# Ledger of designs, part 342: peptides against a protein of PDB entry 7BDX

Target 1, 212 residues: chain A of PDB entry 7BDX
Amino acid sequence: EMGAAACTLLWGVSSSEEVVKAILGGDKALKFFSITGQTMESFVKSLDGDVQELDSDESQFVFALAGIVTNVAAIACGREFLVNSSRVLLDTILQLLGDLKPGQCTKLKVLMLMSLYNVSINLKGLKYISESPGFIPLLWWLLSDPDAEVCLHVLRLVQSVVLEPEVFSKSASEFRSSLPLQRILAMSKSRNPRLQTAAQELLEDLRTLEHN

## One batch from the design tools (peptide; made by RFdiffusion4, then SolubleMPNN)

Design b2_p30_7_s2 (from b2_p30_7, 16 letters changed)
Fold by OpenDDE base, seed 5:
Structure b2_p30_7_s2 (fold): chain B 212 residues (1-212), chain C 212 residues (1-212), chain A 30 residues (1-30)
Amino acid sequence: as target 1 above (212 residues)
Amino acid sequence: as target 1 above (212 residues)
Amino acid sequence: SELKKLMEETGEIAKEILEDIKDVVDKVLS
């Protein structure tokens, strides 16, 4: 109980850049994010077994952890920390996103995708994530999710790749050959205005790249 | 963004009795819980419309609000406050639990059920909740949820009613006539150990009451 | 379970972090 409360509190306060800097300036940051990755992994692995419906407390705990990662990744020094010192956590997030089925753990997916997007603001972070094995197939796997928030944050991450020539050029062939264009076109007609806009912008960016 | 973070933070710190006392001792408590109920209601009403997939930020915000209510209800002075001064919020929670379909907003249901259970620790709270119109049908509606955590917290709330003779006697006829006994029996065979135990205990309590 | 142990450990570290950064947290919450 007290541990979950502490993580939830830490999630809340980590919305502050000063708090993120304080967390990362401490000697416990590395260990915390290492165990965070392990905890998230253990949680997701527990889902595939006998439907031990994970206690709502366990779910909330893992959401708080994912939220902390997202908040840390929103800050420049946090991105630098994650990319330089917590690559295993990034790999874990990528793996977990691949392990989760469409419609499964939607809120966790959103938080993890937000964290990856935030990391992708840093060119070094974007390079690291995009060079991960199976990254492009993972994007399309996630884009098959029925949840528009998941799809929105996937499209945002895809856009981060498309808008960075140095990153896009490396994966352009695979990207073009596997792009679920019809799915993205369908999203551009979504009633969800954020999803619609994100899909339209991405389609425009893709058209611009095809003409170059 | 900052509002969601602040609510998440408040949720985390509200796990402390001292923080709950400080919140309730302030002049803003009544207004906060009034707006909380309205916000939760607005959120749930937004679900039935066009699948405006509620932004993950909105969902998290509402979870934090429900979590705050749960934490406040965990404390004696918090229960007294809710039952004496925030009855509208309790009515809202009961209404929202009725408005949500089985499988819909599971995490929110769990938090709201936890808050009601916590309130039910106070006899005055239990009386208020149990005397609410449609309370017994609501319990069975919620118990039809496929989610074992929802069902667990429904069973816990049902047990709170069953274990209080003054409350149970008032609704005993309706309770006995509508009790989904086969559903509870099925839950007593659940692979979820917490659900299994809660269902078994409730069945034992019900048997004890039938013999009296 | 492994998950519960990890949650406990993570929670303990989170508490320790909060204690270490208490002054910053108090400032942000003020």
Scores: peptide ipSAE 0.201, ipTM 0.459, DockQ to the pose 0.441
Fold by OpenDDE base, seed 2:
Structure b2_p30_7_s2 (fold): chain B 212 residues (1-212), chain C 212 residues (1-212), chain A 30 residues (1-30)
Amino acid sequence: as target 1 above (212 residues)
Amino acid sequence: as target 1 above (212 residues)
Amino acid sequence: SELKKLMEETGEIAKEILEDIKDVVDKVLS
């Protein structure tokens, strides 16, 4: 109980750049993010048995952890830290996103995708995650999710890849050959205005790249 | 964004009795809990249209709000405040629990049920919620939820009613006539040890009342 | 369970971090 409260509090305050800097400047940051990855992995592995029996406390705890990662990645020094010192955590997030089925743990997926997107703001971070084995298939797997927020954050991450020529050029062939264009087109007609806009912008960016 | 972070932070710190006392001692407490109820209601009403389109930020915000209410209700002075000064919020929680379908917004249901349970520790609180129109049918509606945590907290709330003769006597006829005994018996055989224990204890309490 | 153990450990470290950064947290909360 006390630990969950501490993580929830840490999540809340990690929205501050000063707090993120303070966390990362401490000697416990590396250990914290290492255990965070392990905790998230253990949680997702526990889902495969009896999803209906997962403790709300456990889910909230993991949400707080994912939220902390997302907030850290939102800050420049946090991105640098994650990319340089916590790559195992990024690998874990990518793996967990692949392990979850469409419609499963939607809120956790959103937080994890937001963290990856935030990391992608940094070229080094974008390179790292995009060079992960199975990254492109993972994007399309995630884009099959029925949840609009999941799909929105996938499209944003795809856009980050497309908008960086150095990264996109390496995956351009695989990307073009596997692109779920019909799905993205369907999203561009979504009733969800955020999803609609993101899909439209991505389609425009893709068209621009085809003409170059 | 800033509002969600602030609420999440407030949720984290509201686990402290001192913080709860500080919140309630301020001139903003009444307004905060009034708006909290309205925000939660607005959120649940927004679900009826396109559940798939609910913003994760909105859900997290409402979770934080429900968490704050739960934490406040966990403290003696907080229970007194809610029962005396924030009855509209309790009415809202009861209504929202009725509006949600089985399997819908499980985490929110759990937090709301925890808040009601915490309120039920106070006799005045228990009287208030148990005298709400449709309270007994609501309990059985909620007990039909496939989620073990929802059912657990429903059983705990039912137990609070059963263990208070002054409250139980008023509803005893309706309670006995509508009691989903088979469902509770099934829960007493659950693989979830918490649910199993809660169901067994409730069955024992009910048997004791039948012999009195 | 492994998960519970990890949660406890993570929670403890989170608590320790909060203690270490208390001054910064207090500033943000003010």
Scores: peptide ipSAE 0.202, ipTM 0.457, DockQ to the pose 0.441
Fold by OpenDDE base, seed 1:
Structure b2_p30_7_s2 (fold): chain B 212 residues (1-212), chain C 212 residues (1-212), chain A 30 residues (1-30)
Amino acid sequence: as target 1 above (212 residues)
Amino acid sequence: as target 1 above (212 residues)
Amino acid sequence: SELKKLMEETGEIAKEILEDIKDVVDKVLS
């Protein structure tokens, strides 16, 4: 109980840049983010066996952890920390996103995708995640999710790759050969205005790349 | 963003009795809990139209609000406040639990059920919620949920009624005539040990009432 | 379970972090 409350509290206060700087300036940051990855991984592994048995408390705990990572990645010094000192955590997030089935742990997927997007604001972070094994197939797997919010954050992450020529050039052939164009086109007609806009913007960016 | 973060923060710190006392001792408590009910209701109404469009941020916000109510209800002075000054919020929670379909917003249901259970620790609170229109049908509706955690908290709330003779006597006839005995028996054989135990304890309490 | 142990450990570190940054947290909450 007290531990879950502490993580939830830390999630809330980590929305402040000053708090993020204070967390990362402390001597416990490395250990905390290392164990965070392990805890998230253990939670997802527990889902595969008995989805019905995952305690709401455990879920809330993992949401708080994912939220902390997202909030840290929203700050420049937090992105630098994650990319330089917490690469294992980033690898874990990528792995977990691949291990989860469509519709499974939707809210956790959203938080993890938000964290990756925030990391992708840093060019070094974008390079790191995009060069991860199976990154392009992972994006398409996630885009098959029935949840609009998951798909929205996938489209944003795809856009981050497309808008960075140095990164896009490395995966351009694989990207073009595997692009789920019909899925993105369908999303551009979504009733969800945020999803619709994100899909339209991505289609425009892709058109620009094909004409250059 | 700031509002969601603040609510998440308040959720985390509300696990402390001192924080709950400080919240309730302030001049903003009544307004906060009034708006909390309205916000939760608005969120659930938004689900009926387009389940896919509910922003993860909105969901997190409502979870934080429900969590705050749960934590406030965990403290004696918090229960007194809710029962005396926030009856509309309790009515809203009961209504929302009835409006949600089986499997819909499971985590929110759990938090709301936990809040009702915590309120039921106070006899005045137990009387208030149990005398609400359609309370017994609501319990059975909630017990039809496929989620084990939802069912667990329903069983706990049912047990709170059964263990209080003054409350149980008012609804005893309706309770006996509508009891989903086969469902409770099935839960007593659950692989989830917490659900199994709760179902067994309730069956024992019911047997005691039939023999007295 | 392994998960419960990890949650306990993570929770303890989170508490320690909150204690270390208490002054900053108090400022943000004020």
Scores: peptide ipSAE 0.195, ipTM 0.454, DockQ to the pose 0.442
Fold by OpenDDE base, seed 4:
Structure b2_p30_7_s2 (fold): chain B 212 residues (1-212), chain C 212 residues (1-212), chain A 30 residues (1-30)
Amino acid sequence: as target 1 above (212 residues)
Amino acid sequence: as target 1 above (212 residues)
Amino acid sequence: SELKKLMEETGEIAKEILEDIKDVVDKVLS
């Protein structure tokens, strides 16, 4: 209970760059983000058992953790920290996104995808996550999610890859061969304006890359 | 420590009406505000002993608690909650404002005065606090404070009383007989523009009431 | 459970971090 409150607090205040810098400047940052990954992993693994509605408290705890990572990754120094010092956490997030079924833990997926997108803003981060084993299959797995918000954040992450020639060129063959074009086209016609726009922009970016 | 951070969070997030509604909609709201009053009281009582600089942590904790009350009282449902369900907290705040000496715990006084002012926005709240024993003497006691911010918030609260005929009429004799007019006139000439304006407005409101 | 233990540990370190950064947190929340 107290721990959940502390994490929820840390989530809320980590929206501040100053707080992120303070967190990362401390001697506990490494340990915190290491345990964060383990906690998130343990939570997701607990879902495979009997669908005991994990106590609303546990879900909120993990949402707070994912939110902290998202907020840290929103800041340049936070991205640098995650890529340099907390790669295991990034690997865990990628794994968890693969472990979750479509429609499962939608809010957690969104938060994790947001964190990965934020990491992708840094070329070093983008290179790291895009070079992760099964990254492209993972993107398409996630894009099959029935939730529009999950799909939106997947499209944003895909766009980050497509817009970086150094990264896209390395996986262009796999990317093009596996691209769920029909799914993206369907999203470009979505009634959700955010999803529609994201899909249209990605399709435009893909067309631009085919002509060059 | 955790409590201080959690309370500081609650303070920050309680600026949101949605968060206030969530706090009050929970089954722990009554207990929280009850303990809040007790904690604030305990803190103020601890000041009478040796001026051990109460740990910066304790002060911050109590400031956060007072801030939470202020933010809750800023919302209509929060005011209604405080007046209906947490009167003991309001009584405690009034007591603490009386227990503190001029210049003592200025920030806490400001926060408590802000909370009372916010409660006074509701006629039921205004009636409740203005009918409290020693309320008018308390206002003048607080108006003697050397701090301009304390005085500003006292003047705002006094104005809330003066502007409500139902409340003012009940105490008009006591109010007029005890009004520190010279002090308010001095404040109307203050170099602090907020204090100056508040004092001038109050003086105008008082003049209007004398002519009717 | 392993999850409960990890939550406790994470919560404790989160608390410790909040303590360490209290001044910054207070500034941001003010």
Scores: peptide ipSAE 0.203, ipTM 0.450, DockQ to the pose 0.354

Design b2_p30_7_s3 (from b2_p30_7, 16 letters changed)
Fold by OpenDDE base, seed 2:
Structure b2_p30_7_s3 (fold): chain B 212 residues (1-212), chain C 212 residues (1-212), chain A 30 residues (1-30)
Amino acid sequence: as target 1 above (212 residues)
Amino acid sequence: as target 1 above (212 residues)
Amino acid sequence: SELKKLMEETGQIAKEILDEIKEVIEKVLA
């Protein structure tokens, strides 16, 4: 009980850059994020393949943890911290995103994807994430999700890769060979305006890359 | 969903005196506790006489509300606030405790009783509660509950009354005439150590009053 | 239902209170 409340509160306050700095400046930051990854991993493993989001205290707890990571990654110093000192957490997030089924733990997926996207704002972070084994297949796996918000954040992450020549060049061949173009085209016609726009922009970016 | 989570979180953080002060210092405190009472009342009325605790979102929500009140009452400034500014809430709690059947909404009863006990630490609060119409019969009604935790908190509240001469003198005749002595004696032999101790202490206090 | 409405309203106020508390915490940390 107390832990969930504390985490939820911390999630709420971590939207502040000053709070993020305070968290990271403390001697407990490393431990906190280490345990965070472990907790999230344990939670996902406990789902035993259930597709339904468990309305559980555990779920809310992990949701708060993911939110904290997302908020930390939203701040420049937080990104630097995660990429330099908490790579295991990033690896865990990538792994968990791969382990979850389409439609499973949608809200958690969104937060994790948002955290990765935020990290990708840092070139070092983008490089790290994109060099992860199976990253490209993971993107397409996630893009198969029926949830528009999940797909949106996948597209945003894909765009971050595409927009960075140094990163894109390393995976360009695999990317082009496996690109789910039809899926992205379908999303460009989505009724969800955010998804629609994201898909259209990505398609434009891809076209630009083909002409260069 | 968001409301229940917020209330649960508020309950968790309200264990802090600083948080209680923050809640009470805000312009929303009066409104919050006003609606809290209404919400609790509506919930209890919705039970339609069912003795079983509903494992419902509503139940958890109301549980959180009762918890908030309990935590507020645990702090001196909170007691003062409740007794001075939220008497209607106290009246509601007393009413609800009377409306609930033995074994019904046990956890909620416990929290409500705890809140009343906490309020009773303030002499003004004790006076207010004990002057409530039907208070003495209510105590005995509640003491008939099969739940040891309910009975425990009733005994604690009774003790608070007995230990305050100014309050006890006003109800001494009714108290003595209706005292469920056999029930309290039975509780003094309970296997529950907390209940046993509370009953024994109360019996001792009562004996002291008979000799004074 | 009336209960649902009350829950929503209470929840909203609780959220607002929490937001205020968060702001206070942020100021203290800051």
Scores: peptide ipSAE 0.170, ipTM 0.454, DockQ to the pose 0.354
Fold by OpenDDE base, seed 5:
Structure b2_p30_7_s3 (fold): chain B 212 residues (1-212), chain C 212 residues (1-212), chain A 30 residues (1-30)
Amino acid sequence: as target 1 above (212 residues)
Amino acid sequence: as target 1 above (212 residues)
Amino acid sequence: SELKKLMEETGQIAKEILDEIKEVIEKVLA
C-alpha cells in the first residue's frame, strides 16, 4: 500500500533532525500523531491474543509508525512536542505495552520502549510517563519478556527513573517493594553483553541508592 | 565526517524505491556513481595488501557506498540506470572483487556481490557482467574465499548465469571445464544452512544442464 | 590523500541528494 511505503520512507528519513523539524513544523503534525496512536492501537487489538508477530504489511506499517515516534522523540523539539501536544500518543504507547503478551510483537515493543526512553531524556517527559497509572507494574510486566532486547530497553527506562531523584523519590517505596531483583540478577548473567551490562549497571545504581 | 554520515544516511534510506527514484531523478546521479566507483577503488588500493578489514571511518564510508549501489540495483529503474548509464561502476566493482584477497574486506565483498546479483536480475545486466573479461575466473577466485557469506553470494551469482540459457550457452565450455566442483560439493556439506542450500540447489541445476 | 578528497566529494554529493529528498518530503508534508 502507498501508505506503508510512505510511512516506511518517513521512518527512514526521520532519523534526521531536519526531517523531524519538517514533520513538526507542518500543520498536519497533530493529526498525524493522533492517527498514529489510533492505528497502533487498532493493530494491537486486531492481534486477538496471537503471540506470533505477524509478518504482514500491517505490521510493517505499525513498525514504521513506531519508528517515526522514536525518531521524533530522539530530538529535543520532538520530545517537547510529544510531551506538550501529543500526550494521548504517549498514553497509547504505555497502554499498548501493557496489552501485548510476552513474546508478542517484539520489534514493536522495542520501538515503543525506545520512544519512551527518548521521551524520558526530558525531565518533563520522564515525569509524565513515570506518573502514568500503573507505570511501575508495567515495567515489571515488560521485564518478564523472554526477549533480551525488550528487557534491555526496559532496564534502560528503569535506569532513567532511578537516575532522577526527583522522580524516583515519588515511587521509591513501590519501586523497592516490587523490584524483580532475581530477574535483574539473572539478566546480569545473560550471554547478551548489552543486556548483561545494562543489568549490572542498574544493580550498581540500585545499590548506591540503598546506601544513601 | 559529515560526508560519512551523509552516505550512511543515504544508504539507510535508499532501501526505499522512492528514494532510489529520487537519487536517479536528480542531476547528480551520474556524478555520484562515478565518484562512488572512484572512492571504492581508491579505498581498495589503499589497503596495500593488508588482509584485515580496517575498522575505520573509511571502511564504513565505503560500506555505505556499496550499500547504496546494492539498494539502487534492487529496483528495476535502478538496474536500468546502472546498466545503461553507470557501466564504469559495474566494471569497477568487478575489478575490485578481483583485487581483494581471500578474507579481505568480507563485508565489502558481500555488498558488491549483492549489487552484482541485483544487476543480474535484469537480463541486460546479466549479459553485461557475464560478458566482462575474466568473469568466470573471477567467480572461482571469489568462491575460494573462506567466508561463507561471500561464497553464498558467489553461488547466487553463478545460479543467475546457469538459470539463463542465453547467457550460459556463451560460456558453457569455459564454465564446465573450470568449475570447482569439489569446492561446491564441500559447500553443500557446510554447517551454514544458507550456504548448504545454495550449493545443493546449484548442484541440482548443474546436473539438470548436463542431462539436457 | 586522494581517498580523503574523494570521500569529501562523494559525501558532499550525498548530502546534496539527501537535501533534495528532504525537500520532497517537506513538500509532501506541507
Scores: peptide ipSAE 0.172, ipTM 0.467, DockQ to the pose 0.460
Fold by OpenDDE base, seed 4:
Structure b2_p30_7_s3 (fold): chain B 212 residues (1-212), chain C 212 residues (1-212), chain A 30 residues (1-30)
Amino acid sequence: as target 1 above (212 residues)
Amino acid sequence: as target 1 above (212 residues)
Amino acid sequence: SELKKLMEETGQIAKEILDEIKEVIEKVLA
């Protein structure tokens, strides 16, 4: 009720850099993002294998929280905060993305993936998440999702890794050995124009790396 | 600089009902919207017949102000405030829309038209703006604009009038005698799908009124 | 439930943050 409304409002206004700065400049930022991770985790655990979302209030609440993280990560100071002060949250997001089955909690996955992508804009953030245990398998797990938007944001995240030589070289062997090439090729033929473009761009980037 | 940034931020956050309530609940709301009108007027006057916008900072500032008005008018309490406490601002917007030449300050026109449309959702607001001197000629003047988005929002405003029998009947004779039917018909064949749809819907509404 | 408790706690913090944001907005309008 009140909590969900407040979080939804905070989500909406957190698109502003000044609001993000205000959130992070407060003395409660650390606690907020800690509890955010716990709340998201609790929500996912509460699904207990169900494909259906919980009731609208709980879902909306968690969506709002994930949205706040996404908006915070969209800004440089927000990324810096998450990477330096809220690594547990990032770990939680990675874990939750792995815990969710294909087709399960699609909207939440998208928001979490968007947050990770935003974090990946920061080299320190990119290094952190890409060095997380099981990161590469996680990407391919997520790419098996039937939802085009989930796949889109996975491809964007993969591209962030591929476009950074320092990060890519560290996992290049694992990456190449496990790359679901056929899946990515299929996405390059997708009827979804955004997904199609993302897949094509990634394929181009991968080809460029093989010639070097 | 700082002022433009603040207004831009306020514009962004004013999309929230709670923020609108916060703005209006403050003791500075009346002054803010009074100065808003004055600032917009000053900007338009400063164009001195030029088709080009002033520098980006001034333009951005005025866009933000117009955007704030639009967002305020999008909410019931905001409409009530504007209609009851900021009629001068509404008069200013109407005046400025008349002062600007076709193709001049397109983005500002769109924002101002959006604000008027939002005001028109309130019957009291609709009555007020539609009873403004020169309102009907103003609509047709604006409909002569080459910009599809300007025309779109003009048609929406016209539709708001047509859909309210009490308001339409008061100006029906003037409306029918001056209606640029050929222009509206041309818009119904527009390649812009939004404009096309709006024109078609308006034509349907007008036909319905003629059969009554 | 644990979830409900967490929601209440996060909601409370979010509300507090929003109050601070409101104060900032009010200052801008001053």
Scores: peptide ipSAE 0.029, ipTM 0.355, DockQ to the pose 0.484; fails the geometry check
Fold by OpenDDE base, seed 1:
Structure b2_p30_7_s3 (fold): chain B 212 residues (1-212), chain C 212 residues (1-212), chain A 30 residues (1-30)
Amino acid sequence: as target 1 above (212 residues)
Amino acid sequence: as target 1 above (212 residues)
Amino acid sequence: SELKKLMEETGQIAKEILDEIKEVIEKVLA
C-alpha cells in the first residue's frame, strides 16, 4: 500500500526535470531501476490468464513504475542514465512488450512504448534498442494490436528508425521484406486523427527512402 | 525568476493526487492560496490596455497559479479544501472572469473555468459558486467569448447547474429568462467537435427540464 | 511593483512547498 502510493507520487513528480535529476543523483537510482524491471517482469508473468483477475493495486503500481521510466527517458540526463547504466531495464521492457498479447495490458504497453520512444531520441539509445534481437518482428507484432494508442506509439518508434539512416541501413533489408504496408495504409485512413497523422508521416518518410 | 520557475514546477507536479495532498497538508497551504488570489487579481488589474504589453514572465506565472488551482480542484480533498478554506480564492476567480473582456487572456480564462468546473463536481462547491452574485449573467458574458475553448468550459459549467435540480431550481427563472439559446444553438453546429458535443448535450438536458 | 512583490512572495511559498515534496521523495527513495 505505502509502496504503491509512493510510486504513484514519484510518477507524478517525475515529470519534472529537477525531480529526475534528484532520482538519478541518488545512490539508490541503480537499485531502484533494477528492481523496477524485476517488478514489471513479475507482474507480466503473473498475467497468466484474464487480466481482470489482477489486483488493481498491483496494476497501478506497475503503471506508476512504467510512468517513472517514461518520464525519466523524456529528459536528456535520464536517457543517458538508462542507456549507460540501466540497459537491463530496456531489455526487460522490450521482452515484456513481446510477451503481452494483442489487447492485453494496453495502458502498460503504451507507457513502455513511450519510454522506448523517449530513449530513441538519443542516437545511442536508438542504436541499442534497434540492435536488440527480434526488434523488427516485435514492432510488427505490436502493430497488430487493436488499440489505437498502442499502434500510434509503435508508428512513432518505427519513425525513429526510419529517420536515422545509420540505424535504418542495418535493418533495411529485413524492414522492407517484413513491412506491414497494408496495415500502415489502413491506419492512414483511421478516424483517430493522431494515428492517421502518424501513419501518413511514416508513409511519406518511407517513400522518401525508396526514392533515394 | 526563481519564483516563476517554482510555480511552474509546482503546476506540473500538482497533477498528482499525492502532491495535492502534500500541498494541502502543509502549514503554508492557506497562505499560498490567499496570495495566489491576490497575485491573479493584481495581474488582471495590470491588464489596463493591450495584453501584448504584458511581461511574458508575469503571464506565465499567473498561468501556473491558475493551473495549480485547477489541479487541486480536480481532486476530492482539493475541492473540499477550496470550498471550506479558500472561498476568497473562488470569489476572486469569479470576479476575474467578469473583469476580463471577450478574447482577453483566453488561456487564463480556460484554466479558471476548468477550476470552477472541478469545484462544481462537489455539490457544496456548485452551490457556493452558483449562489454568487451575478453568476448567471457571468456565464452569459463568458459565453459571448469568440474562443471555442472558453465557450466549451462555460457550457460545461452551465451543464453542472442544469444537472442539479436543487441548484437549478434556485435560479431557474433567471436562467430561462436570460438563456442565450441562439448562441448555444449556433455552438451545436460548430466545426469544433468538443464544443458541438457540449452544446448538444446541454440542449438535450434543457429540453428534458422543459418537459418535466 | 505590487504585482512583482506578490509574485516574489507566492514564488517563495511555492519553493518551500516544493522543498517539502522533495524531502518526501527523498524519503521514499531512501
Scores: peptide ipSAE 0.173, ipTM 0.473, DockQ to the pose 0.486; fails the geometry check

